# Designs tried in a protein design run: peptides against a protein of PDB entry 5A53. Part 6

Target 1, 230 residues: chain A of PDB entry 5A53
Amino acid sequence: LVENVKQALFIPGQSCNKNLHDIMVDLSALKKPDMKRFNRKNDIHPFEDMSPLEFFSEKNDCSLMVLMTSSKKRKNNMTFIRTFGYKIYDMIELMVADNFKLLSDFKKLTFTVGLKPMFTFQGAAFDTHPVYKQIKSLFLDFFRGESTDLQDVAGLQHVISMTIQGDFQDGEPLPNVLFRVYKLKSYKSDQGGKRLPRIELVEIGPRLDFKIGRIHTPSPDMVTEAHKKP

## One batch from the design tools (peptide)

Design b1_p9_2_s4 (made by RFdiffusion4, then SolubleMPNN; from b1_p9_2, 3 letters changed)
Fold by OpenDDE base, seed 5:
Structure b1_p9_2_s4 (fold): chain B 230 residues (1-230), chain A 9 residues (1-9)
Amino acid sequence: as target 1 above (230 residues)
Amino acid sequence: DDDLFVKSK
């Protein structure tokens, strides 16, 4: 099965600032080569009118989109959008906390473009809670595409870790999702003449703490259609 | 200018 890798489009909104731009650049670097970025600001309000996003999806052949906006109420907001048949499937606002770190804040490491990251999810809610299930699905879809084939361990360079920040009860605000990116470093440890391969995880960035905002969930009909195996 | 109607390069 030819893996149809989903293409992502990163869109600066009208309120996109330098910080969001930098975050966009760094996050999108992880999606290379399957990524496009707009350089111009676009006045898009996806929770008011989704039509512009559907237009972009079709015209750019991108089933993944990220809209970068910032307001007092929704600071550093990354709206992640997925389309199916160029129609909106789901949307979620993920606001980046001010404590973010860029790639430039970490030791620059060489990486091979196009290698799929391994994901780790910490928190039971990723499998049980609807919102966190959507986030898990989104990020897996965003970076891995449809292929569930066992990632060749030999090709593993990056680990993306997503952690729910603490426990929560029903009715409480949803905890942030901590997004971390690591590179696997193979060290030849000369311990006592036995070269034991040591693998260490080194954080490479970006470091993003996501506050969950508004969500658009797919219709049951769209869910059924999207899960139809060809 | 708005890229709304322009295909990304």
Scores: peptide ipSAE 0.029, ipTM 0.675, DockQ to the pose 0.032
Fold by OpenDDE base, seed 3:
Structure b1_p9_2_s4 (fold): chain B 230 residues (1-230), chain A 9 residues (1-9)
Amino acid sequence: as target 1 above (230 residues)
Amino acid sequence: DDDLFVKSK
């Protein structure tokens, strides 16, 4: 089965700034080669009018989109959008906290482009709470694409870690999601003439703490259609 | 790496 890898489109909004641009560049690098980036700002307000995004989805054949905007209320906002049949499936705003780190803040490591990352999720809410379930689904879909065969550990290069920052109760603000990216570094240790394989996780960036914003959930009908096996 | 920027059409 040729996996139809979902293509991502990164869109700078009208309020996109240098920080968001840098974040966009770094995050999109993880999606290479299945990524496009616009170099021009587009005045898009997805929670007011979704039609421009549907247009871009179809025109660029991208079922994944990320809109970069910033305001006082929604600073460093990355709106993640998924489409099905070039129609909006779901959306979620994830605002990057000011403590972000770029790839340039980490030691540069050589990596192979196009390898699928392994995901780790920390926090029970990723499996039980509707918002965090959507986030989990989104990121798995974003970076893995369609249903994949068993990931060969021998081909594992990247680990993406997503952690819910603390516990929360009903009615409380949703904790941030901590996004971390690691590379598996394999090396031979020389211990007394025996070369033992050693694996270390090295953070490579970007480092992003996501504050959860507005959400658009799919209709039950769209959920059914999107999960139909062709 | 030449980042192929797609122009917003």
Scores: peptide ipSAE 0.017, ipTM 0.671, DockQ to the pose 0.035
Fold by OpenDDE base, seed 2:
Structure b1_p9_2_s4 (fold): chain B 230 residues (1-230), chain A 9 residues (1-9)
Amino acid sequence: as target 1 above (230 residues)
Amino acid sequence: DDDLFVKSK
């Protein structure tokens, strides 16, 4: 079953600023061609009223949404939303730390649109802690692209790395998630007349450190429905 | 060209 590639909609909120706009552009570039962006600010408060997002999900046929907002309490906030049947499945606020880097901060490398990224997750909590499990699920779902039977290593051009920044105990604030994007470069090393293939990872951006904010978890019923293969 | 979509009114 070839799962249809999930489409993403990027929405500037009323408080969207230049930094968030730039982050939105760069992050959404990784989702091409399966991405739409609104150019107008929308006054949406997803944790107060989800109806506008459900409306946008349906009207744009997008099961993934990212709302860009910024306030004193939630600076550079990217609210990631997933829908199922155009109803809100889950939401998570990921606030971008001020140390972010844009694609323009890195060397421009040629990229083939539509190839699936390989993901790497660093931190045991990605498999055990409910919040980090949601983040892992979200990003895999967001960037997974077309289900190809063979993830041919030959088609691997970039790696997305997500790292939990340090250890934490129960009751402590959740560490940030470090989002990094790398391109695989193949080099021919001439060592002693033998050309050995060498692969290097080169960071291409964006570089985002995500602080975790508010979360909306799916109802048990929606979880069951979403996992039902059509 | 980054296709910017307008509000689906």
Scores: peptide ipSAE 0.024, ipTM 0.676, DockQ to the pose 0.036
Fold by OpenDDE base, seed 1:
Structure b1_p9_2_s4 (fold): chain B 230 residues (1-230), chain A 9 residues (1-9)
Amino acid sequence: as target 1 above (230 residues)
Amino acid sequence: DDDLFVKSK
């Protein structure tokens, strides 16, 4: 079964700045070759009017979109959008904290394009809390698609770690999600004449701390349709 | 690696 890899479209909004552009470039690099980027700013306000995004989804055949905007209220905002049948399925605003690191801030390591990352999720809320469940679903869908065969260990290159920053109680602000990317580096250690394979995780970036913003949840009807396996 | 930029239509 050729997994229909979901294509991502990265869209600079009208308020997109250099930092967001750089973040967009670095994050989208992890989605290559299944990624498109617009170079022109588009004045899109997805929580006011979703029609432009549905239009772009259809015209570019992309079921994943990321809108890059920045304002005083929503600084470094990445709106992640998923479509089903070119209609908006869900949306979530993830604002990148100012402490972000770009790929250029890390040691450049060679990588193979198109390898699926392994995900790790730290925090029970990823399985229980509706917002974090959506985030987990989104990122898994974004980088792996719906059908992930067990990752061939031989092909494992990247690990994406997502961590909920601390514990929280009901009614408290939702903690940030810490997004980290690691490369698996194999070392041959020569210990006593036995070459033991040593695997180390090396952070390669980008490093993003996501503050959770607004969310659009799918209609029950769309959920039912999206889960229908052909 | 040429950054593939698609023009917004």
Scores: peptide ipSAE 0.024, ipTM 0.687, DockQ to the pose 0.035

## One batch from the design tools (peptide)

Design b1_p10_1 (made by RFdiffusion4)
Fold by OpenDDE base, seed 3:
Structure b1_p10_1 (fold): chain B 230 residues (1-230), chain A 10 residues (1-10)
Amino acid sequence: as target 1 above (230 residues)
Amino acid sequence: SLHDHIFFHP
């Protein structure tokens, strides 16, 4: 069963500002061509009423959504939403720290649109802690792209690195997740007449440090339905 | 323990 590529919808909230817009543009560029962006602000409060998001999911045929909002309490907040059957499956708030870098802050590198990223996850909690498991699942699902049988190494272009910022104990605030994007750059090095392939990772942006906010977890019934192979 | 997972999505 070739799973259809999940489409993402980026939604500016009522409180979306220039910085959030720029972050939205840069992050959504990684999801091209499977991405839509709204140009108009929408007054959506997903933790109060999820109905508008379910409506947008159905109308735009998007199972992934990102809502951009900002307040004093939740500055630079990206709410990631997944739907199943156009109903809310899960949600997570990821607030971008002020030290973010845009694509324009890095050396411009050409990349092919539609190539799938590789992922690296640094931190044991990505496999053990429920919140970080959800984050891992979300980002893998978000950037999965088209299923191709051949892992042609030639199709490997970029790596997304996600790092938990430090260790934590039970009851402590959850550390930030450091989001980094790298391009694989191949060089032909002429060493002594032998061309040795040299591969380097070059950061291309965006650079985002995510503070974890509110979470909505799926009901056990929805989990069961989502795992049912058709 | 730093548990690093590299996922290649085909």
Scores: peptide ipSAE 0.006, ipTM 0.457, DockQ to the pose 0.124
Fold by OpenDDE base, seed 5:
Structure b1_p10_1 (fold): chain B 230 residues (1-230), chain A 10 residues (1-10)
Amino acid sequence: as target 1 above (230 residues)
Amino acid sequence: SLHDHIFFHP
């Protein structure tokens, strides 16, 4: 079953500022061609009323959404939303720290649009802690792209690295998630007459440190339905 | 998980 590539909709909220807009543009570039961006601000408060997002999901046929908002309490907030059957499945607020870097802050590299990134996750909590499990699931789902059988090294262009910033115990504030994007650069190293292929990781951006905010988790019933293979 | 992923163990 070739699952259709999930489409993403990027929505500027009413409080979206220039920085968030720039972040939106850069992050959404990694989701091309499977993304849409709204140019107009929309007054959406997903943790108060989810119905506008469900409407947008259905109207735009997008099962992934990112709402861009900013306030004093939730600065540079990217709310990631997934829908199932155009109903809200889960949501998570990820606030971008002020130390972010845009694509323009890195050496401009050409890349092929639509190639599936490889993910790396650093931190045991990505497999054990419910919140980080959701983040892992979200990003893998978000950037899955087309199922090409050619996951050959030749098709690998990007690596997305997600790192939990430090250790934590139960009851402590959840550490930030460090989001990094690398391009694999293959070059022939001339070491001693044997041209061995050398692969280097070059950071291409954006660079985002995510502070975890509010979360909406799916009901057990929705989890069961969403995991049913057709 | 809502997705199939490949684990690479080095």
Scores: peptide ipSAE 0.008, ipTM 0.487, DockQ to the pose 0.205
Fold by OpenDDE base, seed 4:
Structure b1_p10_1 (fold): chain B 230 residues (1-230), chain A 10 residues (1-10)
Amino acid sequence: as target 1 above (230 residues)
Amino acid sequence: SLHDHIFFHP
């Protein structure tokens, strides 16, 4: 079953500011062409009432949503939402730390729209801890792109790296997730008549450190339904 | 409703 490419909707909340807008623009550029952005601020509080998000999911045919809000308690907050059948599946708040870098902070490189990024995950908790498992699942789902059978290295443009910042024990605050984006640069090495492919990674941005906030997890029944292959 | 006026940035 070829799963249709999931569309993302970026929503400025009522408290969206210039920094969040800039972050939204840069992050959403990685999701092109499968991305929509609202021009107007919307007064949405997803942990109080999820019904507006379900409405937007259905009306825009988007199963991925990102709400941009900022407050003293939750500064630079990106709420990531997934829907299944236009109903809320899961939500997670990821707050961007002040040390963020935009695409304009890096050397401008040629970008081909629509190429699927590769992912790297650093930290054992991405496979064992429920919150980090959700983050891993979310980002893989968010940037899956078109299923091309061309696993050819020539079609690889981007690597997204996600790192858990440090070790933690049960009951401790969850470490930040470091989000980094690299472009793959291939060099032909002619050493001694043997052509060895040399690959280098160049950071292209954005650079985001995510602090984990509130989480909504699906019911076991919703998990079962979402994993049913038609 | 306030939610009907969705404008997308190209």
Scores: peptide ipSAE 0.006, ipTM 0.474, DockQ to the pose 0.021
Fold by OpenDDE base, seed 2:
Structure b1_p10_1 (fold): chain B 230 residues (1-230), chain A 10 residues (1-10)
Amino acid sequence: as target 1 above (230 residues)
Amino acid sequence: SLHDHIFFHP
C-alpha cells in the first residue's frame, strides 16, 4: 500500500512578519511539490478555535499545515498542525530563534524537487519524551515524501538533522531543537588511480533553532484510527 | 554546538 504523500499548507497568520515569511518560503521549498502557500494573511488562532484550520485542511486537501505567527510572547512561531480526516490530530508551536539562517545565507546549490530527505535525530529524548517523540513523528511525517525504492541511491540528496540542544531534567524548560539541512555531495577523488567516491555533507539551509511552545496531543481514539491500515 | 560536534568533530 503506497500511502499518498501528505500535502502541506503554509498559512501566514495575521501577525506574520517578513522574517517568518522568508522562513516559510525556505522551509516550504523543501516540501515541494507537495506544498501550498497562502499569499494573504489569515486571522487564525488554533489554540482558541481549530475550526478554521479544519476548514482549510478539507478545502485544500492538506493533512499538514503550518501557521506563521509572531508576537512578543511567541516570536517567529510556526504552529505545525496535522489532521486526520480533516480533523485536528495534533499541533505544536515551534518558535524560530533569532539566529536563523535562510537559504540565501548558504552557497546556492541546486536540488531535485521531490526527493525524500534522510533524517538523523540526536538526543535520547526523541525516543522517550512525549514532546520530542511528537516532534520526531511530525517531521518524519512532514517530509516522508513518496515511497522511494531503497535501491535508488540517486534519490538520496538531503539529510535533515534534528538535535536536542543539550540535556535536561524533569521540570526544566525543554531544550531547543536544532534543525539543519544538508546536501550530499559526491566527489570522485583522483588519489592514486583509484577513484574512490567521497561523500561530503554541505549545509544548504535553512538553519532553524526551534523553541518549543504549546502542544495539542491527539485523542486516543484518533491515534487508533490514524494507525489503522486500510 | 552539539550539532557541530556530531557532524564535524572527530
Scores: peptide ipSAE 0.006, ipTM 0.419, DockQ to the pose 0.047

Design b1_p10_1_s1 (made by RFdiffusion4, then SolubleMPNN; from b1_p10_1, 7 letters changed)
Fold by OpenDDE base, seed 1:
Structure b1_p10_1_s1 (fold): chain B 230 residues (1-230), chain A 10 residues (1-10)
Amino acid sequence: as target 1 above (230 residues)
Amino acid sequence: KLIKYLEFVP
């Protein structure tokens, strides 16, 4: 069974501001064509009531959602939600630090819409720590796109890099996750008759440092159901 | 097999 490409719904919350809107636009551009955006603000509080998100998941056929909210306690908050069978599977708050950069802050490079990014994860905790494992799972799932058996190297345009910002011990605050997007730029190096293709990574944005907030984890039963290969 | 994960081990 080829799973259909997961669709993402970007939802401005009631507290969505211009910065969050701009971040939403830029991040959602990486999910095109498999993305919808609401133009209207919605008063949704997912950690208090999940029902509106389940409703939106079903109504829009989107198993991925991103709620954009901002408060004094949770500034520039992107709540990433996944659903399974239109029921909430997991949620995570990722707050964008003020040092963010938009696509407009980088050199405009043309990119093809719909190409799958490669991922790089820096930090052992992405494989061991439950929160970072969830983040890794989320972003891989979010940007997975169409299952192409043949990832033609020609289809490789972007690298998404996710880095845990520093080491941490048990009981310490979880370090931020540094989200970076690079375009592969091939240069023909005419060095003396050997055309060695020089590939450079050029940052294209957005640049986001995610502070980890609240998390909702699935029930063991939901995990079992979501991992059932049909 | 395209390398799903480039782990840049520092």
Scores: peptide ipSAE 0.009, ipTM 0.476, DockQ to the pose 0.210
Fold by OpenDDE base, seed 3:
Structure b1_p10_1_s1 (fold): chain B 230 residues (1-230), chain A 10 residues (1-10)
Amino acid sequence: as target 1 above (230 residues)
Amino acid sequence: KLIKYLEFVP
């Protein structure tokens, strides 16, 4: 079974500002060509009513959505939504800290559109804690792209690094997730007539520190249905 | 109707 590549829809909420728009543009650039963006603001409150998101999922054939909102309580909030059969599967609020960097803040490097990122996850909680498991699952699913049997190593261009900011105990506030994007840069080094390939990771942006907000988890029945192979 | 499955590769 070849699963179709999941399409992402980026939605500016009513409270979307220039900074959130710029973040949306830069993050969505990593999802090209499998991305749509709305140019108009939409008044959507997904934790109050999910119906508008289900409608947009079906109408645009997008199983991934990102809602851009900002308030005093939830500044620079990116709500990540997944759907199954155009019904809400899960949601998570990830608020971007004010120390963010855009692609324009880094050295402009040419990149090929549509190449799959590699992932690195730093922090044991990504494999043990339910919230960080959901974040790991979300980002892997969001950037999975086309199922190719042959990983052409020549097609590896960039690494997404996700780090839990410090240790935490039960009952403590959940640490931020540090989102970083690096490009794999190959150099021909001429050392003494031997061409040794030199590989470096260069940060390309965006640089985002995510504060975790509200979460919606699927029902056990929806989990079972979503994992059923035909 | 293309049923889009959430196949998570672990």
Scores: peptide ipSAE 0.028, ipTM 0.600, DockQ to the pose 0.066
Fold by OpenDDE base, seed 5:
Structure b1_p10_1_s1 (fold): chain B 230 residues (1-230), chain A 10 residues (1-10)
Amino acid sequence: as target 1 above (230 residues)
Amino acid sequence: KLIKYLEFVP
């Protein structure tokens, strides 16, 4: 059973500013061709009323959504939403820290659209802590792309690195998640007559430090339904 | 409509 690639819808909220718009453009570029962007601001408050997002999910046939909002309390907020059957499955607020870098801040490299990124996750909590498990699941699902036989290393262009910023204990504030994007660059190193392929990771952006905000988790029943293989 | 399911990557 080959599942169709999940489409993402990027939605500027009413409070979307230039910085968030630029972040939206750059992050959504990594999801091409499986991405739509709204050009108009939409007044959506997903933790108060989810119905507008469910409507947009169905109308646009997008099971992934990203709402761009900013306030004093939730500055540079990217709300990531997943739907199942056009109903809200989960949501998470990820606030971008002010130290962000855009694609324009890095050396422009040739980018092949539609290649599936490899992921790396740094921090044990990605496998143990419910919130970080959700983040891991979300980003893997978001960038899964086409089911290609990735047997060909030749198709590996990008690495997305996600790092939990430091250790934490129960009851402490959840550390930020450091989002980094690298391109694999192969160099022919001429060291001493053996051309060994040298692979280097070159950061290409965007660079985002995510502060974790509010979360909506699915009911156990909805989890069961969403994981049923047809 | 293809029911999209979430695969747990273990």
Scores: peptide ipSAE 0.026, ipTM 0.547, DockQ to the pose 0.072
Fold by OpenDDE base, seed 2:
Structure b1_p10_1_s1 (fold): chain B 230 residues (1-230), chain A 10 residues (1-10)
Amino acid sequence: as target 1 above (230 residues)
Amino acid sequence: KLIKYLEFVP
């Protein structure tokens, strides 16, 4: 069973600003062609009423959504939403720190649209802590793309690196997640008659440090239904 | 930091 590629809908909230718009454009560029963006602001408060998001999920056939909002309490907030059967499955607020870098801040490199990223996760909590497990699950699901055979090494262009910023103990604030995007660059080295391909990772952006905000987790029943293989 | 592993998105 080949699952259809999950489509993402990027939604500017009423409080969406220029920085969030630029971040939205850059992050959504990595999700092309499986991405839609709204051009107008929408007054959505997902932790107060989820119904508008469920409506948008259904009407746009998007099981992934990203709501862009900003306030004093939640500056540069990207709410990532997943739906199952057009009902809210989970949500997480990821606030972009002010030190963000856009694609324009890096050396412009051409990239092929629709190529799958490889992932690297740095921090044991991605496998053990429920919040970081959700983040890992979300980003893997968000960028999964089409099922390709592992043999298509030619389709490997990007590495997305996600790092938990430092160690933490129980009861401490959750460290930020450092989101980095690299492009694989192959060089032909002409050293000594054997052309060994040299591969380098070049950061291409965006560079985002995510502060974790509010979370909605699925009910056990929804988890069971979402994992049912037909 | 040394990339310890690459995970292919399944």
Scores: peptide ipSAE 0.010, ipTM 0.491, DockQ to the pose 0.111

